# Designs tried in a protein design run: peptides against a protein of PDB entry 4ASU. Part 321

Target 1, 270 residues: chain A of PDB entry 4ASU
Amino acid sequence: ATLKDITRRLKSIKNIQKITKSMKMVAAAKYARAERELKPARVYGVGSLALYEKADIKTPEDKKKHLIIGVSSDRGLCGAIHSSVAKQMKSEAANLAAAGKEVKIIGVGDKIRSILHRTHSDQFLVTFKEVGRRPPTFGDASVIALELLNSGYEFDEGSIIFNRFRSVISYKTEEKPIFSLDTISSAESMSIYDDIDADVLRNYQEYSLANIIYYSLKESTTSEQSARMTAMDNASKNASEMIDKLTLTFNRTRQAVITKELIEIISGAA
Target 2, 83 residues: chain B of PDB entry 4ASU
Amino acid sequence: FTFASPTQVFFNSANVRQVDVPTQTGAFGILAAHVPTLQVLRPGLVVVHAEDGTTSKYFVSSGSVTVNADSSVQLLAEEAVTL

## One batch from the design tools (peptide; made by RFdiffusion4, then SolubleMPNN)

Design b2_p29_5_s2 (from b2_p29_5, 18 letters changed)
Fold by OpenDDE base, seed 2:
Structure b2_p29_5_s2 (fold): chain B 270 residues (1-270), chain C 83 residues (1-83), chain A 29 residues (1-29)
Amino acid sequence: as target 1 above (270 residues)
Amino acid sequence: as target 2 above (83 residues)
Amino acid sequence: SALAAALAELNAAVAAAAAAAAAAAAAAA
């Protein structure tokens, strides 16, 4: 490589390093906020799921319609965040199809669609875009919940798949159940709950769906920002190492050029 | 007893004597041996009676309340403020 | 997309350099 080529590469990598460092700082700030906001959201979301865990709601085997909601975002450069969700969605969809279930998919965030579009396009009902620019709100979750409920797709049961935050260096893709109003209303285990008006149950289910979506968005956001921070840190370190290597190569190449020029001067003067 | 909004936790797996909740079907008191039920909150006052006799008041906008067979209660408000 | 491509290139270059270093270390052993 010429000195010019090395210099060009050095400049390029230094610019990348500046960008990755900046992105790391932005991700760190967003992570710190997301982690704070996740604490109450987790209590809230886990509280909403408590019914389904305690009531042991079973979907009858004759019920065939299954909805998969994948929760992610539109934003890249966050390691395996999107691919982990998509992988779990694919696995779940394949398992359900093998069990003779009809599977439909909802993507929260454009990245899921980007990954699954070629293989699962016919199963997609809707993709929610503009996810991940701002911290998710309960209002955002409510909009998603309402749109789902009004989609006209009458699912029997569903799965929401998202990345649960564990630590700054760890997340886990998890699945939580979603039940249709009909499934809940017909569940034998729900018979212990007295005086549930159909309208009350409908409204309750709307809240439950919004709650779980909100929870999943908060977990996903925290996981994503943490993963992005880590990815940008790693990229910055990798850039630093490459800069050091190229700088050494530059210095060696420069010395070789100087030596060659000196030899040419000496040999030409002789 | 768990009482939370999306942004704030008021009670997390706490033992309480009674919780009065405003529901769409009417206000009712949740006692330790209350029958399992699902309700939707209307805007109104939540009153939490602690075991020590202290009473805390909250205003809630909307949400849900679940009373489970194990006597656990989840009060999940969309918005809630301490009064 | 351009940043993603640049990062992918950087990561590939780092991986290649690491592999070359490992090969050189193996040859020196």
Scores: peptide ipSAE 0.026, ipTM 0.830, DockQ to the pose 0.008
Fold by OpenDDE base, seed 5:
Structure b2_p29_5_s2 (fold): chain B 270 residues (1-270), chain C 83 residues (1-83), chain A 29 residues (1-29)
Amino acid sequence: as target 1 above (270 residues)
Amino acid sequence: as target 2 above (83 residues)
Amino acid sequence: SALAAALAELNAAVAAAAAAAAAAAAAAA
């Protein structure tokens, strides 16, 4: 490589390092906010799931329609965040198909669609875009829930797949169940709740879905910002190491050029 | 007893004596060993009676309340404020 | 994005340089 080539590469990598350091700082600020907002959201979301855990709602095996909701975002440069959700969605879709179920997919965030488009395009009902620009609100979750319920796809049961936040260095892709109104209404375990008006139950289910979606968005956002911070830190370190290596190469190459020029002067004067 | 909004937690798995809730079918009091029920909240006052005799008042906009067979209660409001 | 591509290229170059350094260390041993 010429001195000019090394210099150009050094300049490029130094610019990348500046960008990755800036992105790390932005991700750190967003992570700190997301973690604070996740604390109440987790209590709220886990509280909404408590009915399904305590009632042990079972979907009859003859029911065939299954919905998968994958929760992620539109934004890249966050390590394996999107691929982890997509991998779990693929695994779940394959298992359900092997069990003779019909599978439809909803993507929250454009990155899920980008990964699954080639293999699962026909299974997508809808993809929600513009996810991850701002922190998710309960209003955002309510819009997603309403659009799902109005989609005309009469699922029996479903799965919401998202990254649960564990720590600044750890997330886990998890699955939570979602049930249709019909499945809840027909569940034998719900008989202890039988004095419930049908309109009340419908409204309750709408809240439950919105609550679960909101919770999943908050877990996903916190996991994403943490993973982005880590990814940008790693990129910045890798850039630093490359800068050091290229600087050594530059210095050695420069010395070799000077030595060659001196030899040419000495040999030409002789 | 759990009482939360999306942005704030008021009670998390706490023991309380009674919770009065405003529902679409009317206001009712949740006592110990209340029958299992699902209700939707109407805008109104929530009153929490603690075991120590302390009474706390809250205004809620909407949401859900669940009373389970194990006597656990989840009060999940879309918006809630302390009064 | 151009940034994602540049980052991927950087990471690949770092991995290649690490492999070359490991090979050089193995040849010197």
Scores: peptide ipSAE 0.027, ipTM 0.834, DockQ to the pose 0.007
Fold by OpenDDE base, seed 1:
Structure b2_p29_5_s2 (fold): chain B 270 residues (1-270), chain C 83 residues (1-83), chain A 29 residues (1-29)
Amino acid sequence: as target 1 above (270 residues)
Amino acid sequence: as target 2 above (83 residues)
Amino acid sequence: SALAAALAELNAAVAAAAAAAAAAAAAAA
């Protein structure tokens, strides 16, 4: 490589490093907020799931309609956040299809559709876009829940797949169950609950779905911002190392050029 | 007893004497031996009676309340404020 | 997309440079 080529490459990498450092700081600020807001959201969401854990709601084997909700965002540059969710969705869809179930997919965030479109386009019901630019609100979750319930697609059971936040350096892709109103109302384990009016149960289920979606969005957002911060930090470090290597190469190449020129001068003066 | 909104936690797995809740079917008191039930909240007052005799009042919007067979209670309000 | 491509290129270049440095160290040894 010529000295000019090395210089151009150095300039390019230095510019990338500036961008990645800036993005790291932005991700760090968003992460700090997301983590604070996740604390109450986790208590709220886990509280909503408590019924399903305690009642051990079972779906009859004859019921074949299964809904998969994948939760991520529209925004890239966050490591394996989207691919992890998509991988779990693919695995679940394949397992359910092998069991003779009908599988439909909902994507929360455009990145899920971008990954799965070629292989699962026929299974997609809807994709919710404009996710991840702003922190998710309970209103956002309610809109998603209502759109699902009003879609006319009658599922028997389903799963919501999202990245649960563990720490600044760790997330885990997890699955939580979702049930239809009919599945809950027909569950034998629900017989212990007294005075459940059908209208009350319907409204309760609407809140439950919204609560679970909200919880999943908050976990996903926190995981995503953390992963983005880490990815940008790694990119900045990699850029720094490359700058150092190229600088050494530049210095060596410069010395070689000077030495060659000196030899030519000495040889031409003889 | 757990009482939370999406943005705030008021009680997390706490022991309480009684919780009065506003439901669509009417206001009722949840005691330690209350039968399992599912209810939807209406806008109104929640009153939490602690074991030490302290009473706390809250205003809630909508939401849900679950009383389980193990006497655990989840009160989940969309919005809630301390009074 | 441009930043993603640049990051991918950077990561590939770092990996290649690390491999070359390891090969050079092995040859000098």
Scores: peptide ipSAE 0.022, ipTM 0.822, DockQ to the pose 0.007
Fold by OpenDDE base, seed 3:
Structure b2_p29_5_s2 (fold): chain B 270 residues (1-270), chain C 83 residues (1-83), chain A 29 residues (1-29)
Amino acid sequence: as target 1 above (270 residues)
Amino acid sequence: as target 2 above (83 residues)
Amino acid sequence: SALAAALAELNAAVAAAAAAAAAAAAAAA
């Protein structure tokens, strides 16, 4: 490589490093906020799931319509965040299809669509875009819940798949159940809940769905920002190492050029 | 007893004596070993009676309340403020 | 995005340089 080539590459990598460092700082700030907002959201979301855990709602095997909701975002540069959710969605869809169930897919965030559209286009109902630019609000979750309920797809059972935040270096892709109003209303285990008006149950289910979606969005966002921060840190370190290596190569190449020029001068070949 | 909004936690798996909740069908008191029920909150006052006799008051906008067979209660308000 | 491509290229270049350095270290041993 010429000195000019090395210098150009050094400049390019230094610029990339500046960008990755800046993105790291932005991701760190967003992570810190997301983690703070996740604390109450987790209590709230786990509280919303408590009914389903305790009531052990079972869908009859004859009910074939299954909905998979994958939760991620529109934004890249966050490691395996999107691919992890998509992988779990694919696995679940394949298992359900093998069991003779009809599977439909909803993507929260455009990245799910980008990964699954080619292989699962026929199963894909809707993609919610504009996810991940701003921290998710309960209003955002309510909009998604309402759109799902108004989609006209009458599912019996569903699964919401998202990345649960564990630590700054760890997330886990998890699945939580979603039940239709009809499935809840017909569940034998719900018989212990006395005097539930149908309108009350409908409204309760709407809140439950919004709550679970909100929780999943908060877990996903925190996981994503953490993963992005880590990815940008790694990229910045890798850039630093490359800068050091190229600087050494530059110095060696410079010395070799000087030596060659001196030999040419001494030999009269110049 | 768990009482939370999307942005704030008031009680997390706490033991309480009684919780008075405003529901669409009317206000009711949740006592120990209350029958399992599902209700939707209306705007109004939540009163939490702790085992130590402390009473806390909250205003809630909307949400849900779940009383489970195991006597666990989840009060999930869209918005809630301490009074 | 151009940034994603640049990051992928950077990571690939780092991996290649690490492999080359490991090979050079193995050859010097």
Scores: peptide ipSAE 0.021, ipTM 0.818, DockQ to the pose 0.008

Design b2_p29_5_s3 (from b2_p29_5, 21 letters changed)
Fold by OpenDDE base, seed 2:
Structure b2_p29_5_s3 (fold): chain B 270 residues (1-270), chain C 83 residues (1-83), chain A 29 residues (1-29)
Amino acid sequence: as target 1 above (270 residues)
Amino acid sequence: as target 2 above (83 residues)
Amino acid sequence: SALAAAQAQLNAAIAAAAAAAAAAAAAAA
């Protein structure tokens, strides 16, 4: 490689390193906010799931319609965040299909669709876009919940798949159940709950769905920003190592050029 | 007893004597060993009576309340403020 | 797209540098 080629590569990598460092700082700021906002959101979301855990709601075997909601975002450069969700969605869809269930898919964030569109296009009901530019709000979750409930797809049960935040270096893809109003209303385990009219239960289910979606969005966002921060840090380190290697190569090549020029001068070939 | 909004936690697995909640079907008091129920909140006052005899008041906009068979209660408000 | 392109360029540059380093190591051997 000529000195010019090495210099061009060095300049390019230094520019990339500046970009990745800047992205790291942005991700770090978003992560710090997301983590603060996740604390109450987790209590809220886990509280909403408590009914389903305590009531042990079972879907009858004759019920065949299953909804999978994958939660991620539109934004890349966050390691395996999207692929982890998509992988679990694929696994779940395959298992349910093998069990003779009808499977439909909802994607929260465009990245789910981008990964699954070739293999699961016919199973997609809707994809929610514009996820991940701003922190998710309860209003955003409510809109998603309402659109789902009004989609005309009458599922019996469902699964919401998202990345749960563990730490700055760790997340876990998890699944939480979603039940239809009909499934909840017909569940034998719900018989212990007194004085529940159909309107109350419908409204309760709307809140429950919004709550779970909100929770999943907050977990996903925190996990994503953390993973992006780590990915950008790694990219910055890799760029640094490459800069060092190319700088050494530049110095060696420069020395070789100087030596060659000196030899040419001494030999009278100049 | 858990009482939270999406943005704030007021009680997390706390023991309380009584919680008065405004529901769509009417306001009621949740006591120890209350029968399991599901309710939807209407805008109104939540009153939490602690075991120490202290009383805390909150305004809630909407949400849900769950009383489980194990006497656990989840009060989940869309918006809530301390009064 | 620009950030994805930058990442792809970074990955390509990393791969090219790894190949060049391997070639340099092979030439020094």
Scores: peptide ipSAE 0.019, ipTM 0.806, DockQ to the pose 0.007
Fold by OpenDDE base, seed 4:
Parts: C-alpha cells; sequence; structure tokens
Structure b2_p29_5_s3 (fold): chain B 270 residues (1-270), chain C 83 residues (1-83), chain A 29 residues (1-29)
C-alpha cells in the first residue's frame, strides 16, 4: 500500500472512531433515560400479566391460530438485539407449525421484517415502522394494540417476543402470552371471574394488550440502547487498534520509501 | 395491592385496608378478601385507605383493575396523578 | 431515512475497516 493509501485509511478510521464514540454517548444517554422509564413500566407490565400467570389460561388444542409479535426497532448497530428476537420467533413458529398451528407474524420495528421477510413473508400480517427513533409511549403501544385488534386476524393465542433488560451487559429474549377475547372468556380457569360483563372483558383485554405491548417496548428499548452502547464501545476500541496497526504500517512504509530514495540517490539512478 | 401508571408507581405489592375505584360499571370498594373480579376504570377518583388510617387520593383517566383469588389487586391506570 | 442511510454507511464503514484490518494482518503475516 502507498503512503497515500494508508493515510487515507487512517483518516477514514479516525472519522469512524469519532462517529462511534459519539454514537456511544448518544446511546448512553438514551439508555439512562430508558432504564429510568423502565422501572415503572415493568411494575405496570408485570401487573398486567398477573392475571394470565394466576389464571393459568389454557388455549384448547383445537384452536389453531397463533400470533407471534416480535418486538424490536428500525435501528441497527445494537449487536444481536434483532437477531435474538428473530431467532426466537423462528423457533416458536417452527414449533407451532409442527404442532399443526397456523402462525401469523407481526413485526414491531422494520428489522424483524428485514430478517424474516425471505423465509416468512407469507406469515407476516403487518410490520410497524418508525420504532426506536423516540422512546416508546403508551400511545404508541395503544396504536399497535388497536391495529392488531382491527387487523381482522382472529387469533386464539399469541406470543409476544422481546428482549427483557437484565443489566447494562445482559438481556434475555423472552416470550409472554397474549390471548384473544374468546380464549379468555372461554377459559375454565377464568370461572372465578365469571360475573364479568362481556363489554368490560373486551375493554379489559384491549388494555391488557396495550399494557403488554408497552411493557415489551420499554424492555426492548432499554436492552437495545445498552447493547448499542456496548457495540459502539467495541467498535471504537476496534477502530483504535486498527489505527495503531495502520500507524505502524505507515511508519514502516515511510522508512522503506526513504530508504529506497536514498539508495536511488546514492546509486545515481535518480 | 399494586397501583401504577405506565410512568409512575404509587403502590407496589403493598398491604392496604381498602381501595375505592371508579369503574365503568360503578364505583366499588376493594376490601380484604374481595371476590375475584376484572373491571375497567372510568375517569375519577381512587381513594386508598392505608392500614395506618391514612387516606390518599388519586385521579385516574382510564385503565383496569384486577382482584385475584389470592387477594392481590392490580390497579393499572393509563394516567394517574396524586391529589 | 437519513438515519438508516447513516447507519448503513456506518455498518459498511465498520465492515470495510474490519476487512482492511484483516487484509493488513494478512499482509503482515
Amino acid sequence: as target 1 above (270 residues)
Amino acid sequence: as target 2 above (83 residues)
Amino acid sequence: SALAAAQAQLNAAIAAAAAAAAAAAAAAA
């Protein structure tokens, strides 16, 4: 490589390092906010799931329609965040198909669609885009919930798949159940709640769906920002190491050029 | 008793004497060993009566309330403010 | 979006940088 080529590469990598450092700081700020906002959201979301955990709602085996909601974002550069969700979605879809279930997929965030489009395009109902630019709100979750409920797909049971935040260095892809109104209303374990108006139950289910989506978005966002911060830190370190290597190569190449020029001068070949 | 909004937690697995909630079917008081029920909140006042005799008032917009067989209660408001 | 384009460019730049580092390591070996 010429000195000019090495210099150009050095300049490029230094610029990349500046960008990755800046992105790390932005991710860190977003992470700190997301973590603060996750605390109440987790209590809220876990509280919403309490019914399903306590009632042990079972979907009858004859019910074949299953919905998978994958929660991520539109934004890359966050390590395995999207691929982990997509992997779990694929596994779940395969298991359900093997059990004779009909599987449909919803992607929250464009990255899910990007990963699954080739293999699962026919199973996609909808993909929600413009996810991850701003912190998710309950309004955003409500929009997703309403669009799902109005999609005309009559699922019996579903799975919402998202990354649960554990720590700045750890997340876990998890699944939580979602149930149709019919499945909830027909569940034997719901008999202890029997004196519930059908309209009340419908409205309750709408809130429950919005609540779990909101929770999943908050967990996903926090996990994503932490993973992005780590990815940008790693990219910055890798860029630093490459700068050092290229600097050594530059110095060696410079010495070789000088030596060649000196030999040419001494030999009278110039 | 858990009372939360998406953005704030007011009670988390707390023991309370009574919670008065505004529901679409009417306002009711949740006491110890209340029968299991699911309700939807209407805009209105939530009154929490603590075991120490203190009373806290909240305004809620919408949401859900769940009373489980184990006497656990989840009051989940879309928006809630202390009064 | 401009952000997606910037992310794609950054990913491409990181990949190019990694490839350049691998090529430099192979040339130094």
Scores: peptide ipSAE 0.017, ipTM 0.818, DockQ to the pose 0.009
Fold by OpenDDE base, seed 5:
Structure b2_p29_5_s3 (fold): chain B 270 residues (1-270), chain C 83 residues (1-83), chain A 29 residues (1-29)
Amino acid sequence: as target 1 above (270 residues)
Amino acid sequence: as target 2 above (83 residues)
Amino acid sequence: SALAAAQAQLNAAIAAAAAAAAAAAAAAA
């Protein structure tokens, strides 16, 4: 490589390092906000899931329609965040298909569709785009919940798959159950809940779904920003190491060129 | 007893004496060992009576309330403010 | 996205620079 080529590469990598450092700082700021907003959202979302855990809602085995909701975003450069959700979705879809279930998929964030398009395109009902530009709100979750309920797909049960935040260096892909109104209303374990009007139960289920989606979005966002911060830190370190290697190569190549020129002058071959 | 909005937690697995809630079917008081029920909140006043005799008032916009067989209660409001 | 393209370019530049450093080390050997 010529000195000119090395210099061009050094300049390029230095510029990329500046970008990755800047992105790390932006991700850190978004992470700090997301973590703060996750604290109440977790209490709220876990509170909504408490019914399903306490009532032990069971879907009859003869019921075949299953919905998978994958929660992610549109934004890249966050390590394995999207691929982890997609991997879990694929595993769940394969297990359900092996059990003779019909599987449909909803993607929250365009990255889910981008990963699953080739293998699962026919199973997608809808993909929500423009996710991850701003922090998710309860209004955003309500829109997703309403669109799901109005999708015309009469699922019996489902799974919401998202990255749960554990720490600044750790997330875990988790699954939570979702149930249809019909599954809840027909569950034997729900018989202890007296005098529930059908309209009340419908409205309750709309809130429950919105609550769970909101919770999943907040967990996903916090996990994503943390993972992006780590990914940008790693990219910045890798760029630094490459700059050091190329700088050494540049210095050695420069010395070799000078030595060659001196030999040419001394030999009279100039 | 858990009482939260998407943005704020008021009670998290707390022991309370009574919670008065505004529902679509009317206002009712949740006492210890209340029968299991599911209700939807209407805009109105929530009154929490603590075991120490303190009373806290909140305004809620909408949401849900769950009373479980284990006497756990989840009051989940879309919006809530302390009064 | 311009950022994904930049990361791909970075990864490609890292790979190309590693290959060039290996080639320069091989040429100096």
Scores: peptide ipSAE 0.018, ipTM 0.812, DockQ to the pose 0.007
Fold by OpenDDE base, seed 3:
Structure b2_p29_5_s3 (fold): chain B 270 residues (1-270), chain C 83 residues (1-83), chain A 29 residues (1-29)
Amino acid sequence: as target 1 above (270 residues)
Amino acid sequence: as target 2 above (83 residues)
Amino acid sequence: SALAAAQAQLNAAIAAAAAAAAAAAAAAA
């Protein structure tokens, strides 16, 4: 490589390092916000799931329609955040298909679609785009919930798959159940809940779905920003190491050029 | 008893004496060993009676309330403010 | 948005860095 080539590469990598450092800082700020906003969202979302856990809602085996909601975002550069969700979605879809279930997929965030499009395009009902630009709001979750409920797909049960935040260095891809209104209303275990009219149950289920989606978005966002911060830190370190290596190469090449020029001068071969 | 909005937690697995909630079908008081039920909140006043005799008042917009067989209660409001 | 542009630039920069790392690995081989 010429000195000019090395210099150009050094400049390029230094610019990349500046970008990755800046993105690390942005991700750190977003992470700190997301973590704060996750605390109440977790209580709220876990509270919404409490019914399903306590009532032990079961879907009859004859019911075949299963919905998988994968929660991520549109944004890359966050390590395995999207691939982890997609991997679990694939596994779940395969298991359900092997059990003779019909599987449909909803992607929250375009990255899920981008990973699964080739293999699962026919199973996608909808993909929600523009996810991850802004912190998710309850309004965003409500829109997703309403669009799902109005999609005309009469699922019996479903799974929402998202990355649960553990720590700044750890997330876990998890699944939570979602149930259709019909499945809840027909569940024998719901008989203990008295004085529930159909309209109340419908409205309750709409809130429940929105709540769970909101929770999943908050967990996903926090996990994503943390993973992005880590990814950008690693990229910045890798860039630093490459800069050091290229600087050594530059210095060595410079000395070799000087030595060659000196030999040419001394030998009279100039 | 858990009482939260998407953005704020008021009670998290707390023991309370009574919670008065505004529902679409009417206001009711949730006591210990209340019959399991599901309700939807209407805009109105939530009153939480703590075991120590303190009373806290909240305004809620909408949401849900769940009373489970194990006497756990989840009050999940879309918006809630302390009064 | 400046962030989408920054993400696109970063994706391009990462792709370029990956290509440059691959080219450096190929040139070091």
Scores: peptide ipSAE 0.017, ipTM 0.813, DockQ to the pose 0.010

